# Designs tried in a protein design run: peptides against a protein of PDB entry 2C5K. Part 69

Target 1, 91 residues: chain A of PDB entry 2C5K
Amino acid sequence: EDPFQQVVKDTKEQLNRINNYITRHNTAGDDDQEEEIQDILKDVEETIVDLDRSIIVMKRDENEDVSGREAQVKNIKQQLDALKLRFDRRI

## One batch from the design tools (peptide; made by RFdiffusion4, then SolubleMPNN)

Design b2_p23_3_s2 (from b2_p23_3, 12 letters changed)
Fold by OpenDDE base, seed 4:
Structure b2_p23_3_s2 (fold): chain B 91 residues (1-91), chain A 23 residues (1-23)
Amino acid sequence: as target 1 above (91 residues)
Amino acid sequence: MEEEKERLREISERLRKIKNRIP
Protein backbone atom coordinates (compact mmCIF):
# COMPACT_ATOMS: atom_id res chain seq x y z
CA GLU B 1 0.00 0.00 0.00
CA ASP B 2 1.28 3.42 -1.00
CA PRO B 3 -1.27 6.15 -0.34
CA PHE B 4 1.19 8.79 -1.57
CA GLN B 5 1.22 7.26 -5.04
CA GLN B 6 -2.55 7.04 -4.98
CA VAL B 7 -2.79 10.78 -4.32
CA VAL B 8 -0.30 11.44 -7.12
CA LYS B 9 -2.38 9.34 -9.48
CA ASP B 10 -5.63 11.01 -8.48
CA THR B 11 -4.08 14.46 -8.87
CA LYS B 12 -2.79 13.68 -12.35
CA GLU B 13 -6.22 12.43 -13.32
CA GLN B 14 -7.77 15.72 -12.20
CA LEU B 15 -5.21 17.73 -14.14
CA ASN B 16 -5.84 15.65 -17.23
CA ARG B 17 -9.59 16.18 -16.95
CA ILE B 18 -9.09 19.93 -16.59
CA ASN B 19 -6.82 19.94 -19.62
CA ASN B 20 -9.50 18.18 -21.63
CA TYR B 21 -12.11 20.66 -20.44
CA ILE B 22 -9.96 23.60 -21.54
CA THR B 23 -9.51 21.97 -24.93
CA ARG B 24 -13.28 21.74 -25.33
CA HIS B 25 -13.80 25.24 -23.94
CA ASN B 26 -11.06 27.46 -25.35
CA THR B 27 -13.22 30.53 -24.81
CA ALA B 28 -13.81 31.48 -21.21
CA GLY B 29 -17.40 31.27 -20.10
CA ASP B 30 -19.23 33.06 -17.35
CA ASP B 31 -21.11 30.16 -15.85
CA ASP B 32 -21.07 27.76 -12.94
CA GLN B 33 -18.84 25.35 -14.87
CA GLU B 34 -16.01 27.87 -15.08
CA GLU B 35 -16.29 28.53 -11.36
CA GLU B 36 -16.22 24.80 -10.70
CA ILE B 37 -12.97 24.45 -12.66
CA GLN B 38 -11.45 27.26 -10.61
CA ASP B 39 -12.47 25.47 -7.43
CA ILE B 40 -10.93 22.21 -8.62
CA LEU B 41 -7.69 23.94 -9.59
CA LYS B 42 -7.53 25.31 -6.07
CA ASP B 43 -8.19 21.85 -4.64
CA VAL B 44 -5.32 20.45 -6.70
CA GLU B 45 -3.04 23.21 -5.46
CA GLU B 46 -3.90 22.36 -1.87
CA THR B 47 -3.31 18.68 -2.59
CA ILE B 48 0.19 19.48 -3.80
CA VAL B 49 0.85 21.23 -0.48
CA ASP B 50 -0.34 18.08 1.27
CA LEU B 51 2.01 15.95 -0.83
CA ASP B 52 4.93 18.21 0.09
CA ARG B 53 4.02 17.86 3.76
CA SER B 54 4.03 14.10 3.40
CA ILE B 55 7.52 14.21 1.91
CA ILE B 56 8.74 16.34 4.81
CA VAL B 57 7.27 13.88 7.31
CA MET B 58 8.80 10.90 5.51
CA LYS B 59 12.21 12.52 5.41
CA ARG B 60 12.05 13.62 9.04
CA ASP B 61 10.45 10.62 10.70
CA GLU B 62 11.68 7.74 8.53
CA ASN B 63 14.86 9.25 7.07
CA GLU B 64 13.85 7.82 3.70
CA ASP B 65 15.16 8.80 0.29
CA VAL B 66 12.35 10.96 -1.04
CA SER B 67 14.01 12.08 -4.28
CA GLY B 68 11.62 10.09 -6.44
CA ARG B 69 8.59 11.50 -4.66
CA GLU B 70 9.96 15.03 -4.89
CA ALA B 71 10.36 14.59 -8.63
CA GLN B 72 6.76 13.43 -8.93
CA VAL B 73 5.47 16.44 -7.02
CA LYS B 74 7.64 18.76 -9.11
CA ASN B 75 6.12 17.31 -12.26
CA ILE B 76 2.60 17.81 -10.94
CA LYS B 77 3.41 21.42 -10.02
CA GLN B 78 4.64 22.05 -13.55
CA GLN B 79 1.47 20.56 -15.00
CA LEU B 80 -0.70 22.67 -12.71
CA ASP B 81 1.17 25.85 -13.57
CA ALA B 82 0.80 25.19 -17.28
CA LEU B 83 -2.92 24.55 -16.90
CA LYS B 84 -3.42 27.71 -14.84
CA LEU B 85 -1.79 29.78 -17.55
CA ARG B 86 -3.84 28.09 -20.25
CA PHE B 87 -7.06 28.52 -18.30
CA ASP B 88 -6.52 32.14 -17.25
CA ARG B 89 -5.46 33.37 -20.69
CA ARG B 90 -8.70 32.35 -22.33
CA ILE B 91 -10.85 35.21 -23.61
CA MET A 1 3.71 7.67 9.68
CA GLU A 2 0.41 5.87 10.04
CA GLU A 3 -1.42 9.14 10.73
CA GLU A 4 0.20 10.65 7.64
CA LYS A 5 -0.83 7.67 5.54
CA GLU A 6 -4.38 8.02 6.78
CA ARG A 7 -4.33 11.71 5.88
CA LEU A 8 -3.22 10.80 2.37
CA ARG A 9 -6.01 8.23 2.11
CA GLU A 10 -8.51 10.90 3.06
CA ILE A 11 -7.06 13.24 0.43
CA SER A 12 -7.44 10.52 -2.20
CA GLU A 13 -11.05 10.04 -1.21
CA ARG A 14 -11.65 13.78 -1.47
CA LEU A 15 -10.11 13.90 -4.93
CA ARG A 16 -12.19 10.95 -6.08
CA LYS A 17 -15.36 12.67 -4.91
CA ILE A 18 -14.63 15.67 -7.11
CA LYS A 19 -13.39 13.57 -10.04
CA ASN A 20 -16.71 13.71 -11.83
CA ARG A 21 -17.36 17.39 -11.16
CA ILE A 22 -15.59 18.43 -14.34
CA PRO A 23 -18.11 18.49 -17.18
Scores: peptide ipSAE 0.447, ipTM 0.877, DockQ to the pose 0.791
Fold by OpenDDE base, seed 5:
Structure b2_p23_3_s2 (fold): chain B 91 residues (1-91), chain A 23 residues (1-23)
Amino acid sequence: as target 1 above (91 residues)
Amino acid sequence: MEEEKERLREISERLRKIKNRIP
């Protein structure tokens, strides 16, 4: 079991689900659903902070090579930023 | 690291609940 990889997997799954939502709702729709997606995006942002913290702990306490994990988090951040841009540019 | 692993497990549980809210 690798809890870090589980969080990465779960985070990417959330982002993919949001991407699918945006694809199905290419225009700004019902305000209640839009607000829920915004809340979920914030939860993903907090999860990314948690992943970064985990990397800091691994470096500090275990002196592990975390370059691969840092690359994974970077990829998630890029995916999130792209989704935010898609979400906000909808008419 | 055990405390951090437990924290990550809790985060996974949170995310699993969140995905059920995505329409």
Scores: peptide ipSAE 0.453, ipTM 0.880, DockQ to the pose 0.744
Fold by OpenDDE base, seed 3:
Structure b2_p23_3_s2 (fold): chain B 91 residues (1-91), chain A 23 residues (1-23)
Amino acid sequence: as target 1 above (91 residues)
Amino acid sequence: MEEEKERLREISERLRKIKNRIP
């Protein structure tokens, strides 16, 4: 088991679910679900920080080549940024 | 490294708990 890859997978699943929610809810609401989406987006942001920290630790303590993991985190950041833009620009 | 792996496992568990919150 690779815990890093598991977190990456779980994060992408959350982003995909939010993306699907936005597609079905193109108008901004002020209900419990909208607040929950904001909370999950915050959790994803914190998870990205945790992934970056993990990469730093692997570079420092294990002297591993982490280029592949850095690319994965970069991809997640791009997905999150695009998703935030879609979420915030809803009418 | 094992401590960091455990931290990542805990993060995964947290994410899994909220997985079904989005309808």
Scores: peptide ipSAE 0.453, ipTM 0.878, DockQ to the pose 0.836
Fold by OpenDDE base, seed 1:
Structure b2_p23_3_s2 (fold): chain B 91 residues (1-91), chain A 23 residues (1-23)
Amino acid sequence: as target 1 above (91 residues)
Amino acid sequence: MEEEKERLREISERLRKIKNRIP
């Protein structure tokens, strides 16, 4: 069991769900659902911080090569940024 | 590392709960 990979997977699934929501809701609303998406985006951002912390701990305590994990987190950050841009640019 | 693994498990559980909140 690799809990880091589980978090990565769960995060990507969240981002995909948000992407699908934006596709179905191309116009920005002012309802509880839009607020919920904003909250989830914030939670994903916080999760990325937690993943970065995990990498720091692995480097320090386990002396493991974390380059692959760093690349995964970078990819998630890029996906999040793209989704935030898409979400915010809706009229 | 075990504490960090547990933290990651808790984060995963939180994310799973959030998955069901997206309309």
Scores: peptide ipSAE 0.453, ipTM 0.879, DockQ to the pose 0.760

Design b2_p23_3_s3 (from b2_p23_3, 14 letters changed)
Fold by OpenDDE base, seed 4:
Structure b2_p23_3_s3 (fold): chain B 91 residues (1-91), chain A 23 residues (1-23)
Amino acid sequence: as target 1 above (91 residues)
Amino acid sequence: MEEEKKRLEELSEKLKSKKNRIP
């Protein structure tokens, strides 16, 4: 079991849940749930920082090939950015 | 690497605890 891949999987699942929420709630609300979504998006941002730190450690301490992991994190960043835009542009 | 593994495992558990925050 690779804990890095587990975090990647968990992060993608969270982003997918948010995406599904936005699909069901195409109009921006002003309730506690909307605030919770913003908090979760922030949590994902923090998780990405943690993944980047992990990559730095793997490069430094284990001399592992991290190119695949860097690509995965890049993909998550792109997914997050797209989701944030989708969330913020709701009327 | 054991410290990093532990950190990532803890992060996974944290994420799992939050996954049900979205209906």
Scores: peptide ipSAE 0.428, ipTM 0.868, DockQ to the pose 0.797
Fold by OpenDDE base, seed 1:
Structure b2_p23_3_s3 (fold): chain B 91 residues (1-91), chain A 23 residues (1-23)
Amino acid sequence: as target 1 above (91 residues)
Amino acid sequence: MEEEKKRLEELSEKLKSKKNRIP
């Protein structure tokens, strides 16, 4: 499997797990688990940066058409932003 | 591209290691 696609898949799976957590925990807690979710969201942000770097390398070194990969990263960014908003709006 | 491929593989493994952090 394409390593880029594997990372995309893994990232989406993490975001889905966080989304499920929020569904089960509609009120914000003040415990170690809530802090862990924040840390994982930050890790996803860093992963997105790494995916963007990969796209830059493919364009530069291989002159490859990466439009599909750019669309995938854009979709993940949108999913992350929506999830962060949902997480932060909890009472 | 081989270095980049390796970097992405390592990133995937890192994500997998954190997968079970969410209950």
Scores: peptide ipSAE 0.428, ipTM 0.867, DockQ to the pose 0.829
Fold by OpenDDE base, seed 2:
Structure b2_p23_3_s3 (fold): chain B 91 residues (1-91), chain A 23 residues (1-23)
Amino acid sequence: as target 1 above (91 residues)
Amino acid sequence: MEEEKKRLEELSEKLKSKKNRIP
C-alpha cells in the first residue's frame, strides 16, 4: 500500500477512536486518560505536519498531482479541529 | 521519493504502536 495512504488511514483511525471516547465522556475528567487523549491529539497534529511535508516533497521532487492527497489532509485537519473543539467544550 | 516513502512508513509504524492507547 502507498505509505501516504497508510498514514492517512492510521490517522483517521486515531481520530475516530478519539471521537468515540469523547462521545462516551461528555464530561471532562481529571484522570490519566484525559491527558492521554490530549497527547494523542497532539501526535495527530504532528502527523498532519508530516503529511503536508510529504505533499511538498511530492510536488517539488516528482511534480506529482497531489490534489487528492491535499484533500485528504484537509479532511483530517477538519476532523482534528472538530475533535479538539468537542474535547475542549466539555464541562 | 524513497527516503520520503521510508519516512512515511516509519510514521505509520509509530502510529500503529499508538493504536491501542485510546480506550
Scores: peptide ipSAE 0.430, ipTM 0.869, DockQ to the pose 0.824
Fold by OpenDDE base, seed 3:
Structure b2_p23_3_s3 (fold): chain B 91 residues (1-91), chain A 23 residues (1-23)
Amino acid sequence: as target 1 above (91 residues)
Amino acid sequence: MEEEKKRLEELSEKLKSKKNRIP
């Protein structure tokens, strides 16, 4: 199995779970669960950095075509940004 | 490349360990 694709899959699953949480909790709370969601969003941001580093290594050291992987990471970034906006706009 | 592959595998395992954190 391609570990890059596994990380992409795992990241998207986390974002989908957060999206579902926001759907069930349209009003912002001030509890440990809300803090945990914020922590997971931060973990996703760090994971994206790690994916970008992987792309840099593949492009530099192996001269691989990384266009497909770059598109995947771009998609995850867009999904994260939309989710953060949705999360932060709650009253 | 092998080191990078291992790094990503470890990251995947880390994410799996956090899979049930979201209520």
Scores: peptide ipSAE 0.425, ipTM 0.866, DockQ to the pose 0.772

Design b2_p23_3_s4 (from b2_p23_3, 13 letters changed)
Fold by OpenDDE base, seed 5:
Structure b2_p23_3_s4 (fold): chain B 91 residues (1-91), chain A 23 residues (1-23)
Amino acid sequence: as target 1 above (91 residues)
Amino acid sequence: MEEEKERLKEKSKRLKSIKDRIP
């Protein structure tokens, strides 16, 4: 089991679910569901911090090539940023 | 490294617990 890859997978799936929600809800609401999505986005941001930390530790302690993992995290960050922009631009 | 693995496992559990919170 690779916890890093599991978290990457789970994070991407969560972002995809939020993206689908935005597609179905192009108008911003002021309800519990909108607040829940904000909370989940915060959880994803904190998860990305943990992913970055794990890469730093791997590079430090194991001296392994982490370029693949760095690319995965970069992709997640880009996906998150695009999603946040879409979410915030809703009327 | 073990501490980071355990942290990631907990994050995975958390993400799995909330996966159905988005309609």
Scores: peptide ipSAE 0.449, ipTM 0.877, DockQ to the pose 0.825
Fold by OpenDDE base, seed 1:
Structure b2_p23_3_s4 (fold): chain B 91 residues (1-91), chain A 23 residues (1-23)
Amino acid sequence: as target 1 above (91 residues)
Amino acid sequence: MEEEKERLKEKSKRLKSIKDRIP
């Protein structure tokens, strides 16, 4: 499998897990758990940066059509932003 | 490009390792 596609899949799964956790825990609870979720979200953000970098390199070195990959990254960013908003709105 | 592939492989491993950190 393409490493890019694997990371896209893994990233979406991770965001979905956090989303499910928020559904089950709609109030901010244990501070340690809240910090852990924040740390995982940062890991996801850094992963998205790496996805973007790989697209830049692919366009530069291989001159391939990267529009599909750019759309995938855009979708993940939208999912992340929505999740962060939901996370922060919890009381 | 090979360097970027290796970076992505490492990120995949990391994401899989942290998935169980969410209760």
Scores: peptide ipSAE 0.449, ipTM 0.876, DockQ to the pose 0.812
Fold by OpenDDE base, seed 4:
Structure b2_p23_3_s4 (fold): chain B 91 residues (1-91), chain A 23 residues (1-23)
Amino acid sequence: as target 1 above (91 residues)
Amino acid sequence: MEEEKERLKEKSKRLKSIKDRIP
């Protein structure tokens, strides 16, 4: 089992769920659900930090090619940034 | 490296536990 790939998969699934929520809720709300989405976005951000840390440690300790993992994290960061922008710009 | 793997496993569990929080 590769914990890195599992977390990548789980993170992308969460981002997709958030994307679907934003699509269905094009206006900003003030209810508990909107705050919950913000909390989940923060959890995803912290997860990405952990993914980056694991890559740093792998480069240091294993001397393996991590370019593929770096590309995966870059893609997730771009997806997160796009979703945050969509979420925050809602009227 | 083992510490990082355990941290990632914990994150995976957390993400799975909250997956149903989004309607």
Scores: peptide ipSAE 0.449, ipTM 0.877, DockQ to the pose 0.820
Fold by OpenDDE base, seed 2:
Structure b2_p23_3_s4 (fold): chain B 91 residues (1-91), chain A 23 residues (1-23)
Amino acid sequence: as target 1 above (91 residues)
Amino acid sequence: MEEEKERLKEKSKRLKSIKDRIP
């Protein structure tokens, strides 16, 4: 499989797992798991940066149409932002 | 592109490795 698509898939799966966690834990806790979620969210954010970089390189080196990939990354960013909002606004 | 592909492969591995960190 295309490494880009694999990472997109893995990233979305990770975000879905976190979203499920938030659903089950609608009240913010003060435990190691909450910190772990924050760390994973950071890892996902950095992964999205790498996805963007790969698109830039693809445009430069391959001159490929990257519109589809850009749309995928945009979708992931929106998913991440929504998830962060849910995570941070828990009472 | 090869360097970026390898970076993405490593990211995929990392994401998979932390899969079970979320209960």
Scores: peptide ipSAE 0.455, ipTM 0.878, DockQ to the pose 0.832

Design b2_p23_4_s1 (from b2_p23_4, 7 letters changed)
Fold by OpenDDE base, seed 3:
Parts: C-alpha cells; sequence; structure tokens
Structure b2_p23_4_s1 (fold): chain B 91 residues (1-91), chain A 23 residues (1-23)
C-alpha cells in the first residue's frame, strides 16, 4: 500500500479512537488525556497539510488523477472538524 | 495512549519524504 493511502487509513483510525474516547469521557476535565487529545488533533492537522502537499505534487503531473485522493482528504477534514466540535462541546 | 504507533509515524515520514523528493 502506498504511503498516502496508509496515512489516510492511520489518520482515520486515530480520529475514530479519539471519537470513541470522547464518547466514554464526555466531560471536560474528567481525565488526564485532554492535553494528549489536543496534541493529537494538532498532529492530525499537520498530517492533513502533508496529504494536501502530496496531492499538489500529483496535480503538477498531468498523468496522475487526484480526484479520489482529494475526496479522501476532504473526508478526513470533515471528520476532524466534527471531532473538534465534539471535543469543544464537552461540559 | 491515543497516539499513533511507531509504524504509523514511519508511514507519515515516508509520505513527507516522498512528497519532498518530488517537489
Amino acid sequence: as target 1 above (91 residues)
Amino acid sequence: SLKISEEQRENRERLRRETEERE
């Protein structure tokens, strides 16, 4: 599997793990993992930048179709945004 | 821990490296 697809898979799995964690810990300050979650969310944001950069490079090559990869990154961004909302809305 | 494994970190590094090689 190419690194783009592997990183997409890994990122989605990590976001899912955080989402499940928030489901079990839906109260701010309920555990010691808030800082870790914030760090992971920033790490995911940086990973998305890396994914976008790889797509930009592919777009420069007219022989490479990026439509599928753009859709995958869009999906990850949506997942991240939804997770941020859940995290920020914790009471 | 909710953080990624070493293997997953290596995957991210590989992506960055391959992108940089093409830039």
Scores: peptide ipSAE 0.714, ipTM 0.946, DockQ to the pose 0.873
Fold by OpenDDE base, seed 5:
Structure b2_p23_4_s1 (fold): chain B 91 residues (1-91), chain A 23 residues (1-23)
Amino acid sequence: as target 1 above (91 residues)
Amino acid sequence: SLKISEEQRENRERLRRETEERE
């Protein structure tokens, strides 16, 4: 498996872990992982930049279809945004 | 753990490296 697909998989799994963690800790200040979660969310944002960069390079070769990869990155962005909203709305 | 493993970190590094090599 190429590194793009592996990173996509890893990133989605990490976001799922955070989402599950928030389910168990749905109150702000309920635990001491607030800073760690924020750091991980920033790490995911940086990873998305790397994924987009790889797609830009692929687009230079018209023989490489990038539509599927663009859809995957879009899905990760949506998952990240939903997670951020859930994280920020913790009471 | 909420953090990525060393293997996952290496996957990210490999992605960036291969992208840079093609740029």
Scores: peptide ipSAE 0.714, ipTM 0.947, DockQ to the pose 0.886
Fold by OpenDDE base, seed 4:
Parts: C-alpha cells; sequence; structure tokens
Structure b2_p23_4_s1 (fold): chain B 91 residues (1-91), chain A 23 residues (1-23)
C-alpha cells in the first residue's frame, strides 16, 4: 500500500467536504464552524508540506519518476487555493 | 466533524514516517 496516494485521495476528499459545507453556509458567521474550517485548511497546508517532502526524497533516487506525484500535489494546491478564495469571499 | 478520521490521520503519519526513514 502506497501512503502517498492514499493521503492524496483523503486530502482531496476532505477539501471536497469543506467545499460542500461552504456551499451550504455561504455567509460568514452563519454557524459555529468558522474556526474548525480554518484549522482544517491549515492542516491541509501541513499535509501538502509532507507530500512535497516525500517527493523530494523520491527525486533523490535516480530510478524514481516524480512527475506524476508533482502533478497530483499541484492539483491539491490549486484545489486548496480555490477553496480559500471561496471561504474568504463569504460576507 | 469536517476533520479527517483517525485512520486517515494515521495514513498521514505513515507517509511522514516513511519519508523520514528515507532521509
Amino acid sequence: as target 1 above (91 residues)
Amino acid sequence: SLKISEEQRENRERLRRETEERE
């Protein structure tokens, strides 16, 4: 079992859950979950750091192609940035 | 809760551990 792929999957699913929650609660301060969402976003950022570190280690080994993994992390970063934008746009 | 499960947290910890072992 490859923990990298599982973490990628889990992270994307978590971001999707938050995105869906924001859709249902599109007004800032509409619920008591504002702080929790902020904490989760920070947790995802830390997870991305761990994913990048994993890629750096793989890239050190000449026989491992990291292009696919780099693309996956890039996709997660884009998803996170889009989510942050939605979250911050709430009034 | 919107947070990840303990199983998912363990997966993240495993990733970090395996990375550290290779460093």
Scores: peptide ipSAE 0.714, ipTM 0.947, DockQ to the pose 0.841
Fold by OpenDDE base, seed 1:
Order: sequence, then structure tokens, then C-alpha cells
Structure b2_p23_4_s1 (fold): chain B 91 residues (1-91), chain A 23 residues (1-23)
Amino acid sequence: as target 1 above (91 residues)
Amino acid sequence: SLKISEEQRENRERLRRETEERE
């Protein structure tokens, strides 16, 4: 499996772990993991930038189809946005 | 446990490196 697909898979899994953690800890400040979650969210944002950059490079080659990869990144962005909303809505 | 493994971090670095090589 190529690095792009590995990174996509790993990123989605990490977002799922955070989402599950928030489900178990639905109150802000409940534990010492708040800062870690914030750091991870920023790391995911950086990873999305890297994924997008790789797609831009591929688009310069007419023989490379990027439609599927663009859809995957869009899905990750949507997942991240939903997670941020849950995180911010915690009391 | 919430953070990615070193192997997963290396995958991210590999993606970035390969992209930079093609730029």
C-alpha cells in the first residue's frame, strides 16, 4: 500500500479513537488528556495539508487520476470538522 | 494510545518526502 493510503487510514483511525474518547469523557476538563487531544487535532490538520500537497503534485501528471484521493481527503476533513464540533460542545 | 505510533509517523514523513521529491 502506498504512503497516501496508509496515511489516510491512520488518520481516520486516530480521529475515531479521539471520537470514542470524547464519548467516554464528555465533559471538558474531566481528565489530563485535553491538551493531547488539541495537539492531535492540529497534527491531523497538518497531515491533511500534506495529503492535499501530494494530490496537487499528482494532478500535474495527466496520467494520474486523483478523483478518488480527493474524495478521501474530503471525507477526512468532514470527519475532523464533526469531531471538532463534538469537542467544542463539551461542557 | 490516542497518538499515532512511530511507524505511522514514519508513513506521514514518507508521504511528505515523496511529495517534495516530485515538486
Scores: peptide ipSAE 0.713, ipTM 0.946, DockQ to the pose 0.870

Design b2_p23_4_s2 (from b2_p23_4, 6 letters changed)
Fold by OpenDDE base, seed 1:
Formats: C-alpha cells, sequence, structure tokens
Structure b2_p23_4_s2 (fold): chain B 91 residues (1-91), chain A 23 residues (1-23)
C-alpha cells in the first residue's frame, strides 16, 4: 500500500475515533479532551493539504488519472466538516 | 488515544517526502 492510501485510511480512522468520542461525551466542557480534539482537527486539515499536494504533483508530472484520489480527499473533507459541525453544536 | 501513532506519523512523512521529490 502506497503512502497516500495509508494516510487516507489513517485520517478516516482518526476522524471516526473523534466522532465516537463525541457520542460518549456530547456535552461541551464536560471533559478535558476538547482542546485535544480541536488540535487534532487542525492536524487533519494540514494532512488534507498534504494529500492535495500529492495529487497536484501526480497530475502535473506523471499525468495520471487522479480522479479516484480526488474523490477520496473530497470524502475526507466532507467527513471533517460534518464532524466540526457536530463538535460545535454540543451543548 | 485520539491522536495518531508514531507509525502513522511516519506514513505522513513518507507521503510528504515523496511529494517533495516530485516538486
Amino acid sequence: as target 1 above (91 residues)
Amino acid sequence: SLKITEEQKENRKKLIEETKEKE
């Protein structure tokens, strides 16, 4: 498995762990992990930038069909946005 | 832990390094 696919997998798993954590801790300020979650969400955003860079150079230099990889990154972005919304709406 | 492992960090580094080689 190439680094791109591994990073995609790792990122989705991390977002799932956060989502599951929020399910068990659905009250804002109820635990001391909120700051950690915010940091992780920023880390995921930076990882998405790295994934996009990888796609850009692959498209430019190798002229490969990157539509599948673009779809994977789009899916991660959607998952991230949904998670942010859920996190921010906690009471 | 909610954070990724060191192994997963290494995977990110590999991706970045491979990308830099092509830039």
Scores: peptide ipSAE 0.688, ipTM 0.942, DockQ to the pose 0.860
Fold by OpenDDE base, seed 4:
Structure b2_p23_4_s2 (fold): chain B 91 residues (1-91), chain A 23 residues (1-23)
Amino acid sequence: as target 1 above (91 residues)
Amino acid sequence: SLKITEEQKENRKKLIEETKEKE
């Protein structure tokens, strides 16, 4: 498996873990993981940048179809945005 | 832990390295 697909998989799994954690800890400041979650969200944002860079490079090669990869990254971005909204709405 | 493993970090490094080689 190529690094791109593995990173996509890992990122989605990480976002799912955070989402599940928020479900169990729906109150801001309820635990000591607030900073960790913020760090992870930022890390995911940086990972998305890396994924996009990878796609841009592949797109320069006329022999490579990037449509599937673009869709995967779009899905991750949507998942991240939804998670951020949920995280910010914790009371 | 909510953070990624060392193996997963290595996967990200590989992605970055491969991208840089093609830039």
Scores: peptide ipSAE 0.688, ipTM 0.942, DockQ to the pose 0.877
Fold by OpenDDE base, seed 5:
Structure b2_p23_4_s2 (fold): chain B 91 residues (1-91), chain A 23 residues (1-23)
Amino acid sequence: as target 1 above (91 residues)
Amino acid sequence: SLKITEEQKENRKKLIEETKEKE
């Protein structure tokens, strides 16, 4: 079992759930999940930091090709940024 | 809920622990 891959999967699924929620709730402040979403987005940011740290030590200590993992984290970052934009631009 | 499950929290914990062991 690889915790890195599981965390990547979990994070992407969580971001997808939030994205779908925003689609159904495109008006800021019209639901009681506003604060929860903000907290989750911050939690995802911290998770990305943890993912990056794991890549750093793997690259340093095991000298393995981490390009695949770096691409996965980059994809998550892009997904997070896009979600933040949608969330912040709700009317 | 939009939040992660306890199992998912455990996965994050495992990732952090493994990383710390290698740091």
Scores: peptide ipSAE 0.688, ipTM 0.942, DockQ to the pose 0.850
Fold by OpenDDE base, seed 3:
Structure b2_p23_4_s2 (fold): chain B 91 residues (1-91), chain A 23 residues (1-23)
Amino acid sequence: as target 1 above (91 residues)
Amino acid sequence: SLKITEEQKENRKKLIEETKEKE
């Protein structure tokens, strides 16, 4: 098992769960999970930092092409940004 | 809960540990 790929997969799935939750709860303060969502978004941000660090050391110490991993992290960042925007736009 | 499972938390730990070993 590759921890990087698994973390990428897990992060994408978590962001999808939040996105689906927002679809069902498009009003700020609609239920008791507002704080949990805030915490998860921050946790995802930290996870992205960890993913980036992993790529940096791989690029430095290994001959393996990291372009695919960089693209994966970029995609997660884009998904996170879109989700944060959607979350912040809730009334 | 919208949070990740304990197994998924362990995956994060593995990633961090592998990274630290190479830093």
Scores: peptide ipSAE 0.687, ipTM 0.942, DockQ to the pose 0.827

Design b2_p23_4_s3 (from b2_p23_4, 8 letters changed)
Fold by OpenDDE base, seed 1:
Structure b2_p23_4_s3 (fold): chain B 91 residues (1-91), chain A 23 residues (1-23)
Amino acid sequence: as target 1 above (91 residues)
Amino acid sequence: SLKITEEQKKNREELIKETEKRE
């Protein structure tokens, strides 16, 4: 498996772990992982930048179809946004 | 832990290195 696909997989798994954690800890400021979750969300945002950068470079080359990779990154961004909304709505 | 492993960090580094080689 190429690095792009592995990073996509790792990122989705990380977001899923956080989402599952929020399910068990749905009270803001009432758990030891509050700050860590915020840090991880920022880390995911930086990872998305790296994924996008790789796509930009590939798109420059005439022989590489990036549509599938663009769709994967779009899906991750949507998952991240949904998770942020859930995280911010914790009481 | 909710944080990624060192192996996952390595995967990110490999992606960056591959990208930089093409830039």
Scores: peptide ipSAE 0.675, ipTM 0.940, DockQ to the pose 0.898
Fold by OpenDDE base, seed 5:
Structure b2_p23_4_s3 (fold): chain B 91 residues (1-91), chain A 23 residues (1-23)
Amino acid sequence: as target 1 above (91 residues)
Amino acid sequence: SLKITEEQKKNREELIKETEKRE
């Protein structure tokens, strides 16, 4: 498996783990993992930048179809945004 | 821990290296 697909998989799994954690800890300040989650979300954002960079490079080759990879990154961004909203809405 | 593993770090590094080779 190429690095792009592996990173996509890893990122989605990480976001899922955080989402599940929020389900169990739906109160802001409930535990000391809040800062860790914030750091991880920031790390995911940087990972998305790396994924986008790889797509840009591939797109320079007219013979490479990147539509599938663009859709994957879009999906991750949507997942991240939804998770951020859920995390910020905790009371 | 919710943090990424060393394996995940290696995967990210490999992605970056592959990208840099194509740039």
Scores: peptide ipSAE 0.664, ipTM 0.937, DockQ to the pose 0.899
Fold by OpenDDE base, seed 3:
Structure b2_p23_4_s3 (fold): chain B 91 residues (1-91), chain A 23 residues (1-23)
Amino acid sequence: as target 1 above (91 residues)
Amino acid sequence: SLKITEEQKKNREELIKETEKRE
């Protein structure tokens, strides 16, 4: 599979895993995974940068359509932002 | 652990390599 699509898939799955974890642990400091979640969220942010770089490079080639990929990254960013909000709102 | 697998890390590396190749 295309590395871009695979990374998108992996990232969304990772965000879903964190989201599910937060559902089970909706209190900050509930367990020892707080730091790990924070690290993963930062890692996802860095992954998004890599995805964006890939799109920028593709966009320079007039023979490549990037609209679908841009939409996918936008969706991931929205998912990340929603997750951050949920994570930060934990008491 | 909620962290990504080694396979997922490899996927990221492939993406970066592909991007760098085009830059």
Scores: peptide ipSAE 0.664, ipTM 0.937, DockQ to the pose 0.872
Fold by OpenDDE base, seed 4:
Structure b2_p23_4_s3 (fold): chain B 91 residues (1-91), chain A 23 residues (1-23)
Amino acid sequence: as target 1 above (91 residues)
Amino acid sequence: SLKITEEQKKNREELIKETEKRE
């Protein structure tokens, strides 16, 4: 499997782990992982930048179709945004 | 831990390397 697809898979799994963690810890300050979660969310943002860079480079090459990859990154961004909202709204 | 594994870090490194080669 190519690095792009693996990173996409890993990122979605990481976001799912965070989402599940928030489900179990839905009260702000109820756990010792507040800072870690914030760091992970920032790390995911940086990963998305790397994914986008990869797509931009591929898009420059006329023989590479990036539509599927763009859709995948869009999905990750949506998942991240939803997770951020959930994280910020913890009581 | 909620953080990514070393293997996952390696996957990111490979992605970056491939991208940089093509830039």
Scores: peptide ipSAE 0.674, ipTM 0.940, DockQ to the pose 0.885

